# Peptides against a protein of PDB entry 5TUV, part 176

Target 1, 107 residues: chain A of PDB entry 5TUV
Amino acid sequence: KEVIDRLRYLKAEIEDLELKERELDQQKLWLQQSIKNVMDDSINNRFSYVTHEDICNCFNGDTLLAIQAPSGTQLEVPIPEMGQNGQKKYQINLKSHSGPIHVLLIN
Target 2, 107 residues: chain B of PDB entry 5TUV
Amino acid sequence: AQECQNLEVERQRRLERIKQKQSQLQELILQQIAFKNLVQRNRHAEQQASRPPPPNSVIHLPFIIVNTSKKTVIDCSISNDKFEYLFNFDNTFEIHDDIEVLKRMGM

## One batch from the design tools (peptide; made by RFdiffusion4, then SolubleMPNN)

Design b2_p26_4_s3 (from b2_p26_4, 11 letters changed)
Fold by OpenDDE base, seed 4:
Structure b2_p26_4_s3 (fold): chain B 107 residues (1-107), chain C 107 residues (1-107), chain A 26 residues (1-26)
Amino acid sequence: as target 1 above (107 residues)
Amino acid sequence: as target 2 above (107 residues)
Amino acid sequence: MFTSDEGFTYTLPYAGKRPIEESLIP
């Protein structure tokens, strides 16, 4: 009896959790779309930038590259592998589908 | 008994997923707020300056920041249309997204 | 923050999606 009751309780709770998870999934989609809409707004887009000073204030002491790329750009960092000369390969691959990529040296 | 254990495992997995999704939603909300604050800051700054910033002085979203040692040698291969970039580093690097930068800026 | 020692792939903007390890990408 106790096992049967526990099973029924667990099944009911799992159903409730399924509903909650679906709700959260939907909320995420809505929020992501909302963010996209806000960023794509003409006025907001005009002012969606940071300055060199902003970046310099966030980081110190190293070489800084700022890479601006269109939405949808794919960024790939492969797992470092040993090169032909015995040196590990550290790489960044960028692929844009909608526009050019722009790179700035900050430091 | 085995069925009960299986359902308890499933219940726990769902609870963990829900917790993760709730955290992700909270992060997205903060991102949206940060972006709106950034736009407001920039609008105010340009109003005070009575002009937009110089074109090469700003980094438009979305972007990433690559941080590496001053001694790191960076090679870059660029496609003709600038849609593809391949960066090669002779040492390790760090990548910071625009969201992290906005957080560091206090947006 | 991500390091060069961690293989990953993601799409700009981040939009709350975690990077995927290259080994998991078909």
Scores: peptide ipSAE 0.337, ipTM 0.875, DockQ to the pose 0.256; fails the geometry check
Fold by OpenDDE base, seed 1:
Structure b2_p26_4_s3 (fold): chain B 107 residues (1-107), chain C 107 residues (1-107), chain A 26 residues (1-26)
Amino acid sequence: as target 1 above (107 residues)
Amino acid sequence: as target 2 above (107 residues)
Amino acid sequence: MFTSDEGFTYTLPYAGKRPIEESLIP
């Protein structure tokens, strides 16, 4: 039957797509690990920085804070809510587990 | 007929996920390339200057950039060990990853 | 780019994972 043939075809195609998706998942994990290895290399780590000029060239007209934190640092921006004083809250919470956080005022 | 329709919906969903994952992989590749280019730039720059940059003149990866109005009042609370930071803003702000900065730098 | 208008959390460095609206800080 036409319907049965279509079902069989769709099931076979979905199976192929499942294989492709799993392949992409594996490739992603590999690339993530590769990036980590490259960044953790002693020579690369020594030169893994940007300058104040770099940042200023990327942004204009506003106050810029540069926050350097160790890998694994957790960042949270809560949904803005009204404070007790009637002011809307805009917050950034940072929590590191492996080292201190460093903050620089760029401009 | 209903079963065919269900499978076609599933097929389409899988195709979209695959497309998204392919895009994510491309971004990871570009990130790795950008990082390598950054390292190369910095190595060359330090060689030409015959010195490393001053410690407080550079921002080491990983980092984030916070952009806000010059009129924004920023309050920062820091833990004793500097592992935890709480920033309070009286107005809206934007956060940019180091990845975005590298892109804007043309790395 | 992320804005202060929506709650989100993520872990440094960004590694192709989108921010989530779940608190990861105790």
Scores: peptide ipSAE 0.351, ipTM 0.881, DockQ to the pose 0.282
Fold by OpenDDE base, seed 2:
Order: sequence, then structure tokens, then C-alpha cells
Structure b2_p26_4_s3 (fold): chain B 107 residues (1-107), chain C 107 residues (1-107), chain A 26 residues (1-26)
Amino acid sequence: as target 1 above (107 residues)
Amino acid sequence: as target 2 above (107 residues)
Amino acid sequence: MFTSDEGFTYTLPYAGKRPIEESLIP
């Protein structure tokens, strides 16, 4: 009796949780679309930038590269492998589909 | 009994996943706020200066920041159309997205 | 933050990473 009742309760709760999860997924989708709309707005897009000073204030002591790329640009960092010269290869691969990539040396 | 235990495990798994999704949703909300704050800051700054910043002095979103040692040797191969970039590093690096930068900026 | 020691791919703008399926640049 107790086990059967517990099973019924758990199954019902799991169904509710499934609904909640789908709701959250939908909310995420809507929010992502909202962010996209805000960022794609002509005025907002014009002012959607950070300065060298902003970046320098966020980091210190190292070489900083700023890579600006269009939305949809694919970034790949392969697992470091040993090269033919006995050195590990650390790489970044970038592929844009909608525009050029721009690189700035910050410091 | 075993079925009950299995459902309880599933219930807990779903609860944790929901919690994670709720956190991710909150993160997106904060991202939107940060972006709006950034835009507002830049609009105000340009109004005060009565001019836009120099083109090469700003990094437009979306972007990433690559952080590596000053001793790191960086080689870059660029396609003719600048749609593809291959970076080679002789040492480790870190990548920070624009979202993290905005957080560090306090936006 | 992502490190060079972890293989991953993602699409801008996107926070997070996913397993590498294939190289983007041959």
C-alpha cells in the first residue's frame, strides 16, 4: 500500500517536473530571442562595444588579444596534441560565415 | 521498492536539472541587463565627447579575449577574406567571452 | 573562462562549450 501510493506520488511529481522543465526551456528560448532583438537594434548595435581600457581593467600581466567576430562565428580549440617537434600544440580555429574577423592586440 | 527508488533518483535528477536551468535563466537576465548598461554608458560617453571613439580603440560585441603569457609566441594564419583564422601558441592560453568581460566590468 | 587544455567548440555569442566533432579549418 505505502509503496504503491509512493509510486503514484512520484510519477505525478515527475510529470509536473517535466512540465516545469519544458516551461524553463521555453523561457530560455524567449529570453535568448529578446537578447538577440536588443542586440540587433540599430542604436544598441552602434553602442555595443568595450574599450581597450575596459579590457585592461579586467586583466593584467599577460598578452591580451581581442577577437571580434560576427554572430555565428565558430570557435574551436582542439585538445592539445604533441607536435612533430615534440611540443604541444595549442590552437584556436575560427570560422566566420557572415563577415570578417577583427583582431586587436590590447597589451 | 526498487522501482520506487529508481523514481526517486529520477525525481532528484530532474530537480537538479531544473535548478540548473533556473540558474542559467537568471544568468541570461543579467546578461541582458549588463548589455543595456553598456549601451547606456557608451551613449552617454559619446554624447559628452561629442564624437564617437576611434574605430580601432573599441571592440565590438560579440568578441572573445585570449589571455596568454607575454612570453608566449603567437602565430596567426588568416584567410584571404579574413573569414578564417588559425592561431598557434607555443604555450597555454585562456579564452574569456564578452559576457565574462561585462561581468568583470561591473555592468 | 576556457583553457587551452580543454578541447571544445562553441558559436559566438555563446557561453559554454561542446565536444569537438571535427576541425573547422583543415
Scores: peptide ipSAE 0.351, ipTM 0.878, DockQ to the pose 0.281
Fold by OpenDDE base, seed 5:
Structure b2_p26_4_s3 (fold): chain B 107 residues (1-107), chain C 107 residues (1-107), chain A 26 residues (1-26)
Amino acid sequence: as target 1 above (107 residues)
Amino acid sequence: as target 2 above (107 residues)
Amino acid sequence: MFTSDEGFTYTLPYAGKRPIEESLIP
């Protein structure tokens, strides 16, 4: 009796959790669409930028590259592997589908 | 019973996923707020300056920031279609997305 | 923050999606 009751309780709770998870998934999709709509607005898009000063205030001492790429651009950083000279390869691969990628050197 | 144990493991798995999704939703809300604040800041700044910033002085969203040592040698290769980029580094680097930058800016 | 020592892939903008390990990308 006790084991059977525990099983029923757990199954019911898991079902409730499944419903909650689906609700959260829907909310995520809604928020993502909301953000997209806000960013795609003509006025917001015009002012959707940061300055060199902004970046310099966030980072110190090193070489900084700013890479601006269109929405939907795929970014890949492969696991470092040894090159022909025995040195590890550190790479960034970018693939855009809708427009050019812009690179700026900062400080 | 073994079945009870299996269901308890599944229950805990789902609870953890729900927690993660709740955290992601909060981050999306903060992203939207940060973006709106950025737009407002830039609109005000351009109004005060009575002109837009120079085109190469700003970084449009979406973007990433690559941080590496001053001694790091960086090579950039562009594909024939000019939509694919390969960055090669002779040393380690860090990547920061635009969301993190906005957070550091206090947006 | 992501480092060069860890392989991953994701799509811009971040949009609340975490990077996926390269080994998991088909």
Scores: peptide ipSAE 0.330, ipTM 0.872, DockQ to the pose 0.261

Design b2_p26_4_s4 (from b2_p26_4, 12 letters changed)
Fold by OpenDDE base, seed 5:
Structure b2_p26_4_s4 (fold): chain B 107 residues (1-107), chain C 107 residues (1-107), chain A 26 residues (1-26)
Amino acid sequence: as target 1 above (107 residues)
Amino acid sequence: as target 2 above (107 residues)
Amino acid sequence: MYTSDQGFTYTLPYAGKREIEESLLP
């Protein structure tokens, strides 16, 4: 029957798509490792920075904070909730595991 | 018929995930290229200046940029182990990761 | 870009989860 043939076709296609998705997952892992290796290189690490000028050129004249944190640092921005004063709380939570966090005021 | 419909939904779901993963791979490739370009720029700049930049004049990767109004009051609380940071804002803010900054820089 | 109006969590450095325009590729 036509329906049976359609079912078989769809099942086969889904299996092919599953294989493709797994392939992409592996490629992602490979590329992430490649990036890590490049960034961890001693020479590259020495020169892996941006300047105050770079940041100022990217943004307008608002208050800019630069927060440098080690790889693996967890960043959390909770959904704003009402505080005790009836004002919404806007927060950033940072948790590092391998080193200190450094904060710079750009302007 | 109902089984066909279910499989078609699953097929479409997988196709969308594959598309998303392909886009993520492209992003990672661009990130790696941008990082390499940044390193090359900085190496060249330091060679011309014959000195490294002052420590507090640069922001080392990885980092984030927080953008908020000049009127925003910012409070920072640091844990005893200095691994946890809590930033409190009395108004809204924006966060930009280092990848976005590199893009804006044209890397 | 992320805003304070929507809650979210992620780990540094960003692991390339956002979409990118094909025109930006080399």
Scores: peptide ipSAE 0.340, ipTM 0.875, DockQ to the pose 0.240
Fold by OpenDDE base, seed 2:
Structure b2_p26_4_s4 (fold): chain B 107 residues (1-107), chain C 107 residues (1-107), chain A 26 residues (1-26)
Amino acid sequence: as target 1 above (107 residues)
Amino acid sequence: as target 2 above (107 residues)
Amino acid sequence: MYTSDQGFTYTLPYAGKREIEESLLP
């Protein structure tokens, strides 16, 4: 009796959780689309930038590269592998589909 | 009893996923707010200056920041159309997305 | 933050930062 009641309770709760999870998934999609729309707005897009000073204030002590790439650009960082010289290879691969990539040396 | 245990494990798993998704939604909300704040800041700044910033003085979203040691040697191969980039580093690096930068900026 | 020691791929801009971070965990 107790076990049966517990099973019923758990099953009902899991159903509620499934609904909640789906709701959150939909909310995420909606919010992502909203963000995209806001960023794609002509006025917002015009002012969607940071300065060199902004970046320098966020980081210190090392070389900083700023890579601006269009939305949809694919970034790949492979697992480091040993090179011919016995040194690990550290790489970044970028592939844009809609426009050029721009690189700036910050410091 | 075993079935109850299995459902309890499933329930807990779902609860954790929901918690994670709720956190991700909150993050997206904050991202949108940060972006709007950035736009407002830049818009106001340009109004005060009565001109846009120089093209090479700003980094347009979306972007990433690559942070590496000042001693790191960086080689960059670029396609003719600048749609593909290959970066080679002789040492480790860190990548920070624009979202993290906006957070560090306090937007 | 993403490190060079972990292999990963994503699309800019990525709106699922935590998901990537979790995927980078062993």
Scores: peptide ipSAE 0.327, ipTM 0.873, DockQ to the pose 0.259
Fold by OpenDDE base, seed 1:
Structure b2_p26_4_s4 (fold): chain B 107 residues (1-107), chain C 107 residues (1-107), chain A 26 residues (1-26)
Amino acid sequence: as target 1 above (107 residues)
Amino acid sequence: as target 2 above (107 residues)
Amino acid sequence: MYTSDQGFTYTLPYAGKREIEESLLP
C-alpha cells in the first residue's frame, strides 16, 4: 500500500539522518578539542589577547568593563527582580574554580 | 496514517537539529580562524614594537565585555575565597563574549 | 550579545554552545 511504502521510506530516511547527526556530533567534539589545543599552546596562549583599542573600536560611547576569567568560569545573570528598595536588581555573578578574575575599565 | 505522521514529525525534527549542528560547526571553524588571526596579529605587532604590551593594557582570553551607560553605577563584591564575584548595576547592561568581540574586530 | 533583562547562565568560554540556560537563582 501507499502508506506502507511511505512508512518504509520514512524509516530509511530517518536512519540516514541518524547517521548524519552522529557524524556531526563527532565532528563537533573533534573541533572543540582542536580549538582547546590551539588555545592552550604555549605560544598561542602568550598572544591570546585583545587591546583596549580593540574593544573601544567595537563599542561606542558607554562604560566598558573587561572581565578576564579562567576557562570554566560560570557566568550567571539572574532574572531582574524588584529589590527591597523597589528597584530592579541587575547583577552578574561569576564563579571561578581555577584562578583569579581580572577586571579592567576600558573607558 | 498516524504512524506516518509521527515519523514525518520525527524526520522534520531531525532535519532541523542537523541544520543547527551544521551551523554550530561553521561557527566553531570561524572561531578557530579568528583566534589564529588574532595570535598572528599580536605576534607581528610585538615584533615590530620590539616589546610586549604593558600588562594592564591587554585583556587575555577568555573574557567578557560588559557594556552599560556612562551613568550606571557599578559595585563589585568579592567572596572570601576570591573565586566568586558579584557585580551590581543600578541599570541595564549588555554582555558580549570574546567570540563576538573577535568578530567585530574582523578577525 | 546578552542582556540583563533575562536570566541566564553559561560557562566561559563558549565552545559552540550558544544556548543560554535560565538562571535558577533570583
Scores: peptide ipSAE 0.342, ipTM 0.878, DockQ to the pose 0.277
Fold by OpenDDE base, seed 4:
Structure b2_p26_4_s4 (fold): chain B 107 residues (1-107), chain C 107 residues (1-107), chain A 26 residues (1-26)
Amino acid sequence: as target 1 above (107 residues)
Amino acid sequence: as target 2 above (107 residues)
Amino acid sequence: MYTSDQGFTYTLPYAGKREIEESLLP
């Protein structure tokens, strides 16, 4: 019947979609590794920076902090909670595992 | 049939995941291109200047930009192991990653 | 872009897990 045919069709399509999804997952892994390799290249690494002027051109009017940290550094911004003084806590937590964190005041 | 409906739901879910994965892959490709353009720009700029930029005038990748009011008080605490940093703000802030900065720069 | 009120965690550098505004692309 039509229902049986539809079931067979859907199962076949889902199988094809599973293959496609696995292909995309593999491509993502390959691309991530490619990006890592490009960024870790000695020449590229030497020139992998932006200037203060670049940042100032992208933002205006407020205090700008630039925080440079090693790859793998974990950044956490907790949901603001009320502090002991009744003030909301606005926080940034950084955890580095492979080197120092460098902070620059842009303006 | 209920089985047909279940498979149709699964089919649609997989299609949406595939679409999301394709979008993520495109973003990664664009990030790689932007990085290569950044490197090329910096190489050319240093060649024209006949010297590298001053160390404190550049921000190496990876980095984040924190944007907050000029009136915001910022405190920084460093853990005993020197790998954990806690930033406290008395007001709200925004975080922009290096990818967004490169986009704003037109890379 | 993230705000202080959202609450989030990620690892540097970004690994393409979130949507980025396409209008900001050159």
Scores: peptide ipSAE 0.337, ipTM 0.876, DockQ to the pose 0.246

Design b2_p26_5_s1 (from b2_p26_5, 16 letters changed)
Fold by OpenDDE base, seed 3:
Structure b2_p26_5_s1 (fold): chain B 107 residues (1-107), chain C 107 residues (1-107), chain A 26 residues (1-26)
Amino acid sequence: as target 1 above (107 residues)
Amino acid sequence: as target 2 above (107 residues)
Amino acid sequence: LRYPITGNFKLLDENGKELKFPLKVK
């Protein structure tokens, strides 16, 4: 009887957790859509930028490249492997489907 | 007993997923707030300057930042339409997104 | 699961697996 009671309790709790998880999933979707709407607004889009100074304040000492690309751009970073010359290959592949990619050297 | 143990495992799994989803939701909320703060900052700055910033002095969202040593040799191949980019590095690098930049900026 | 604020950048490895930011390539 004790085991049966524990099983019943656990099943009920799991059911409640399932409901909670679905609620969170819905909230995520709603918030994602909200963010999209805010960013797609013409006025907000006009002011959706950072400056070179902003980037330099966030990172110091090394070479910084800023890569701006349209939404939906694919960024591929292969796992470094040894090349034919014995040197590891470090690569970044970018592919945009909706517009040009812009690269800036910050420092 | 075994069924009870199985349900306990399932319960714990669901609790962990819920915790992860809650964390992700909080991140999205912070992203939206950071973006709104960025827009407000830039609007105010342009109003004070009575002009927009020069075109190549700002980086519009979405963007990524590539950080590498000053000694790193970077080769870049660009398609004619600038839709495809291939970067080759002779050393390690780091990639950061615009979200992290906004966080570092204190937005 | 970190993406640009727009959520429209897809960071992938050579196998098509989605990666997270920040990414340190060593």
Scores: peptide ipSAE 0.380, ipTM 0.884, DockQ to the pose 0.401; fails the geometry check
Fold by OpenDDE base, seed 1:
Structure b2_p26_5_s1 (fold): chain B 107 residues (1-107), chain C 107 residues (1-107), chain A 26 residues (1-26)
Amino acid sequence: as target 1 above (107 residues)
Amino acid sequence: as target 2 above (107 residues)
Amino acid sequence: LRYPITGNFKLLDENGKELKFPLKVK
């Protein structure tokens, strides 16, 4: 009796939540496409950069590498493991598919 | 009773996913705003300077920032096809994306 | 860890879960 009513209520609520989740999924897709369109605009693309000063203002006291790569470039960071010499291996692997990678040393 | 409990667990999972998706959506909105502000800033700056910035002084999106100690030795190797880059570090490092940089810049 | 570099970077773990930057490698 009471359990049956609770079950019906829960099922109805879950259905509503499913609709809400789908709505959010669609909104996300729309916004992602919007961002892509804005970034791909020729004028916006021309001015889509940060300066050396910008980066230096964000980080202090360290060596900074700026790595610019095309969208879709794969970045792999393996879990540090002990190397043959007993030292942990700290590594970054980059694989580009659509253009060159540019590296800039900052500070 | 068990079925009721199962549905309650499912409801809670859906609520949590919805919350996460709402947060992600807000982040995307902020990203779009930040990018537009960046473009506006750069356009204005170039107008005032009556010239574009020097090529080696700016980092075009998309990019990542690698932050490591000034004492860290960094080696970079490029594959034969020039599409694969390997960075080796003798110590720990941090990676930051361009979105985080824009946030830190206050865009 | 895999990172598809885009204007909207997403860091994914082995299970496809999105992780947040910064990534600290220790």
Scores: peptide ipSAE 0.188, ipTM 0.880, DockQ to the pose 0.315; fails the geometry check
Fold by OpenDDE base, seed 4:
Structure b2_p26_5_s1 (fold): chain B 107 residues (1-107), chain C 107 residues (1-107), chain A 26 residues (1-26)
Amino acid sequence: as target 1 above (107 residues)
Amino acid sequence: as target 2 above (107 residues)
Amino acid sequence: LRYPITGNFKLLDENGKELKFPLKVK
Protein backbone atom coordinates (compact mmCIF):
# COMPACT_ATOMS: atom_id res chain seq x y z
CA LYS B 1 0.00 0.00 0.00
CA GLU B 2 2.75 2.42 0.91
CA VAL B 3 4.74 1.53 -2.20
CA ILE B 4 1.70 1.92 -4.41
CA ASP B 5 0.93 5.32 -2.91
CA ARG B 6 4.55 6.40 -3.42
CA LEU B 7 4.43 5.29 -7.04
CA ARG B 8 1.27 7.29 -7.66
CA TYR B 9 2.79 10.35 -6.03
CA LEU B 10 6.02 10.12 -8.02
CA LYS B 11 4.19 9.66 -11.31
CA ALA B 12 2.02 12.69 -10.62
CA GLU B 13 5.02 14.80 -9.65
CA ILE B 14 6.96 13.76 -12.75
CA GLU B 15 4.00 14.78 -14.88
CA ASP B 16 4.01 18.21 -13.25
CA LEU B 17 7.76 18.51 -13.80
CA GLU B 18 7.32 17.63 -17.46
CA LEU B 19 4.87 20.49 -17.82
CA LYS B 20 7.25 22.86 -16.05
CA GLU B 21 10.16 21.83 -18.26
CA ARG B 22 8.11 22.39 -21.41
CA GLU B 23 7.08 25.79 -20.09
CA LEU B 24 10.72 26.75 -19.57
CA ASP B 25 11.62 25.52 -23.04
CA GLN B 26 8.94 27.73 -24.54
CA GLN B 27 10.05 30.70 -22.46
CA LYS B 28 13.61 30.21 -23.67
CA LEU B 29 12.50 30.14 -27.29
CA TRP B 30 10.38 33.23 -26.78
CA LEU B 31 13.21 35.12 -25.14
CA GLN B 32 15.70 34.08 -27.82
CA GLN B 33 13.32 35.34 -30.48
CA SER B 34 12.78 38.53 -28.51
CA ILE B 35 16.53 39.15 -28.31
CA LYS B 36 16.88 38.53 -32.02
CA ASN B 37 14.07 40.95 -32.81
CA VAL B 38 15.55 43.64 -30.58
CA MET B 39 19.01 43.25 -32.09
CA ASP B 40 17.70 43.20 -35.66
CA ASP B 41 15.76 46.41 -35.15
CA SER B 42 17.22 49.08 -37.40
CA ILE B 43 17.77 51.63 -34.64
CA ASN B 44 19.21 49.13 -32.19
CA ASN B 45 21.42 47.60 -34.86
CA ARG B 46 22.90 51.01 -35.61
CA PHE B 47 24.04 51.32 -32.00
CA SER B 48 24.97 47.69 -31.32
CA TYR B 49 28.72 48.20 -30.97
CA VAL B 50 31.56 48.51 -28.49
CA THR B 51 34.63 50.71 -28.80
CA HIS B 52 38.32 49.93 -28.72
CA GLU B 53 38.38 51.66 -25.37
CA ASP B 54 35.68 49.34 -24.06
CA ILE B 55 37.75 46.31 -25.03
CA CYS B 56 40.96 47.74 -23.61
CA ASN B 57 39.17 48.40 -20.34
CA CYS B 58 38.01 44.79 -20.20
CA PHE B 59 41.33 43.20 -21.18
CA ASN B 60 44.94 44.24 -20.76
CA GLY B 61 48.47 43.16 -21.54
CA ASP B 62 48.30 40.69 -24.38
CA THR B 63 47.49 40.94 -28.06
CA LEU B 64 43.76 41.40 -28.57
CA LEU B 65 41.98 40.56 -31.80
CA ALA B 66 38.37 41.45 -32.33
CA ILE B 67 36.59 39.23 -34.84
CA GLN B 68 33.21 40.46 -35.98
CA ALA B 69 31.05 38.11 -38.03
CA PRO B 70 27.38 37.73 -38.93
CA SER B 71 24.99 36.07 -36.54
CA GLY B 72 25.00 32.32 -36.96
CA THR B 73 28.66 32.12 -37.92
CA GLN B 74 30.20 28.78 -37.02
CA LEU B 75 33.27 28.85 -34.82
CA GLU B 76 35.41 25.73 -34.64
CA VAL B 77 38.32 25.37 -32.26
CA PRO B 78 40.16 22.09 -32.68
CA ILE B 79 41.71 20.46 -29.66
CA PRO B 80 45.42 21.24 -29.83
CA GLU B 81 47.27 18.22 -31.13
CA MET B 82 50.81 17.59 -32.21
CA GLY B 83 51.37 18.50 -35.81
CA GLN B 84 53.63 16.84 -38.34
CA ASN B 85 56.53 19.01 -37.23
CA GLY B 86 56.01 18.13 -33.59
CA GLN B 87 54.38 21.45 -32.75
CA LYS B 88 50.91 21.72 -31.27
CA LYS B 89 48.31 23.15 -33.60
CA TYR B 90 46.41 26.16 -32.32
CA GLN B 91 43.63 27.05 -34.71
CA ILE B 92 40.34 28.85 -35.09
CA ASN B 93 38.07 28.00 -38.00
CA LEU B 94 35.26 30.35 -38.91
CA LYS B 95 32.49 29.72 -41.39
CA SER B 96 30.16 32.56 -42.25
CA HIS B 97 26.90 31.91 -44.04
CA SER B 98 25.86 35.44 -44.90
CA GLY B 99 28.28 38.32 -44.60
CA PRO B 100 31.95 39.18 -44.30
CA ILE B 101 34.16 38.61 -41.30
CA HIS B 102 36.04 41.63 -39.98
CA VAL B 103 39.22 41.43 -37.94
CA LEU B 104 40.51 44.30 -35.83
CA LEU B 105 43.78 44.46 -33.93
CA ILE B 106 43.09 46.20 -30.65
CA ASN B 107 46.63 46.22 -29.21
CA ALA C 1 10.67 -1.06 -4.86
CA GLN C 2 12.83 -0.98 -7.98
CA GLU C 3 10.15 0.94 -9.86
CA CYS C 4 10.06 3.54 -7.09
CA GLN C 5 13.83 3.91 -7.27
CA ASN C 6 13.72 4.37 -11.03
CA LEU C 7 11.06 7.06 -10.75
CA GLU C 8 12.95 8.83 -7.98
CA VAL C 9 16.07 8.92 -10.16
CA GLU C 10 14.01 10.30 -13.03
CA ARG C 11 12.41 12.88 -10.75
CA GLN C 12 15.79 14.09 -9.56
CA ARG C 13 17.11 14.24 -13.11
CA ARG C 14 14.18 16.38 -14.19
CA LEU C 15 14.59 18.69 -11.22
CA GLU C 16 18.24 19.21 -12.11
CA ARG C 17 17.38 19.97 -15.75
CA ILE C 18 14.74 22.45 -14.65
CA LYS C 19 17.26 24.19 -12.41
CA GLN C 20 19.74 24.43 -15.27
CA LYS C 21 17.09 25.79 -17.62
CA GLN C 22 16.04 28.40 -15.07
CA SER C 23 19.64 29.54 -14.79
CA GLN C 24 20.03 29.73 -18.56
CA LEU C 25 16.82 31.72 -18.83
CA GLN C 26 18.09 34.20 -16.27
CA GLU C 27 21.30 34.64 -18.28
CA LEU C 28 19.29 35.40 -21.41
CA ILE C 29 17.28 38.01 -19.53
CA LEU C 30 20.47 39.68 -18.35
CA GLN C 31 21.87 39.60 -21.88
CA GLN C 32 18.83 41.38 -23.24
CA ILE C 33 19.08 44.03 -20.54
CA ALA C 34 22.80 44.48 -21.19
CA PHE C 35 22.19 44.95 -24.90
CA LYS C 36 19.49 47.54 -24.32
CA ASN C 37 21.80 49.40 -21.96
CA LEU C 38 24.58 49.31 -24.56
CA VAL C 39 22.30 50.79 -27.21
CA GLN C 40 21.17 53.51 -24.83
CA ARG C 41 24.75 54.37 -23.92
CA ASN C 42 25.83 54.62 -27.53
CA ARG C 43 22.84 56.71 -28.54
CA HIS C 44 23.54 59.14 -25.74
CA ALA C 45 27.25 59.29 -26.57
CA GLU C 46 26.62 60.03 -30.23
CA GLN C 47 24.08 62.71 -29.32
CA GLN C 48 26.65 64.40 -27.10
CA ALA C 49 29.32 64.20 -29.79
CA SER C 50 26.82 65.21 -32.49
CA ARG C 51 28.39 62.60 -34.77
CA PRO C 52 28.88 58.86 -35.06
CA PRO C 53 32.20 57.32 -34.10
CA PRO C 54 34.81 56.70 -36.80
CA PRO C 55 34.01 53.51 -38.73
CA ASN C 56 37.09 51.56 -37.69
CA SER C 57 36.94 52.64 -34.06
CA VAL C 58 34.02 50.41 -33.13
CA ILE C 59 33.28 46.70 -33.12
CA HIS C 60 29.78 45.72 -34.14
CA LEU C 61 27.99 42.83 -32.50
CA PRO C 62 28.27 39.91 -32.71
CA PHE C 63 31.98 39.52 -32.10
CA ILE C 64 34.56 37.49 -30.26
CA ILE C 65 37.79 38.61 -28.64
CA VAL C 66 40.93 36.54 -29.05
CA ASN C 67 43.55 37.10 -26.38
CA THR C 68 47.08 35.80 -26.89
CA SER C 69 50.67 36.62 -25.97
CA LYS C 70 52.45 39.53 -27.63
CA LYS C 71 54.93 36.98 -28.93
CA THR C 72 52.29 34.84 -30.60
CA VAL C 73 52.47 34.74 -34.37
CA ILE C 74 49.03 34.88 -35.92
CA ASP C 75 48.30 33.86 -39.49
CA CYS C 76 44.97 34.28 -41.20
CA SER C 77 43.85 32.64 -44.42
CA ILE C 78 40.59 32.96 -46.31
CA SER C 79 38.98 30.18 -48.31
CA ASN C 80 38.29 30.48 -52.01
CA ASP C 81 34.61 31.10 -51.39
CA LYS C 82 35.56 33.79 -48.85
CA PHE C 83 33.17 32.37 -46.26
CA GLU C 84 35.74 30.35 -44.35
CA TYR C 85 38.54 31.82 -42.30
CA LEU C 86 41.43 29.95 -40.74
CA PHE C 87 43.48 31.49 -37.97
CA ASN C 88 46.74 29.82 -37.00
CA PHE C 89 48.52 30.55 -33.76
CA ASP C 90 51.94 29.32 -32.71
CA ASN C 91 50.92 29.48 -29.06
CA THR C 92 47.95 29.25 -26.70
CA PHE C 93 45.06 31.70 -26.83
CA GLU C 94 41.78 32.57 -25.15
CA ILE C 95 38.42 33.36 -26.73
CA HIS C 96 35.84 35.63 -25.13
CA ASP C 97 32.40 36.48 -26.46
CA ASP C 98 30.46 39.72 -26.59
CA ILE C 99 28.36 38.65 -23.60
CA GLU C 100 31.40 38.56 -21.36
CA VAL C 101 32.57 41.92 -22.69
CA LEU C 102 29.24 43.54 -21.88
CA LYS C 103 29.36 42.04 -18.40
CA ARG C 104 32.85 43.38 -17.83
CA MET C 105 31.67 46.77 -19.08
CA GLY C 106 28.97 46.79 -16.44
CA MET C 107 26.09 46.86 -18.89
CA LEU A 1 25.41 27.84 -20.82
CA ARG A 2 26.08 31.15 -22.49
CA TYR A 3 24.50 32.32 -25.69
CA PRO A 4 25.77 35.21 -27.72
CA ILE A 5 23.53 38.21 -27.17
CA THR A 6 22.44 37.79 -30.76
CA GLY A 7 22.70 34.02 -30.74
CA ASN A 8 25.66 34.71 -32.91
CA PHE A 9 28.41 32.15 -32.79
CA LYS A 10 28.15 28.39 -32.70
CA LEU A 11 31.27 27.32 -30.89
CA LEU A 12 32.22 23.77 -31.81
CA ASP A 13 35.16 21.44 -31.41
CA GLU A 14 36.45 19.03 -34.05
CA ASN A 15 33.76 16.54 -33.18
CA GLY A 16 30.93 19.02 -33.40
CA LYS A 17 30.60 19.28 -29.66
CA GLU A 18 29.39 22.64 -28.45
CA LEU A 19 31.93 24.57 -26.41
CA LYS A 20 31.34 27.35 -23.93
CA PHE A 21 32.81 30.81 -23.56
CA PRO A 22 35.24 31.87 -22.34
CA LEU A 23 37.49 29.28 -23.93
CA LYS A 24 41.09 28.75 -22.94
CA VAL A 25 43.03 26.85 -25.55
CA LYS A 26 46.09 25.17 -23.99
Scores: peptide ipSAE 0.380, ipTM 0.884, DockQ to the pose 0.408; fails the geometry check
Fold by OpenDDE base, seed 5:
Structure b2_p26_5_s1 (fold): chain B 107 residues (1-107), chain C 107 residues (1-107), chain A 26 residues (1-26)
Amino acid sequence: as target 1 above (107 residues)
Amino acid sequence: as target 2 above (107 residues)
Amino acid sequence: LRYPITGNFKLLDENGKELKFPLKVK
């Protein structure tokens, strides 16, 4: 019957898609590890920076803060809520576990 | 018939996930390329200048950029152990990651 | 929203959903 044939087809296709998804997951893991290795290389690490000029060229007209923190630092941005003084609270929370956080005012 | 419909929904869901994962992989590849280009640029620049840049003139990866109005009042508080940072803004702000900055730089 | 600053700054909301940059907080 047509329904039975369709079911068989769909099941077979889903199995193929499962294999493809697992392949992509594996590729992602390998690529992420590759990126980490490249970034952790001593020479690459030495030159892994941007300049004030770079940032200024990317953004215009506003106050720019650059926050450098170790990989794995937790960044929390709560939904703005009304504060005790009657104004919305706009907040950023940072928690570093592996090193110092450095803040630079660009402009 | 109902089973067929359920499998069709599942198939479509899996296809969408695969598409998303493929896109994410492409982004990771671009990130790696951008980083390598950044390193190459900086190495060349330091060779031309015959010196490293001043320490306060560069932002080391990883970092984020906070963009807010020049009228925004920014308050920063640091925990006693310096592991936690709290930024308070009296107005809206935007956060950009280093990946986006590298993209804007054309890396 | 909790975001681990990893090599890939993934912004995570309270439910662990990844948010994309740029993040506009309004």
Scores: peptide ipSAE 0.189, ipTM 0.882, DockQ to the pose 0.311; fails the geometry check

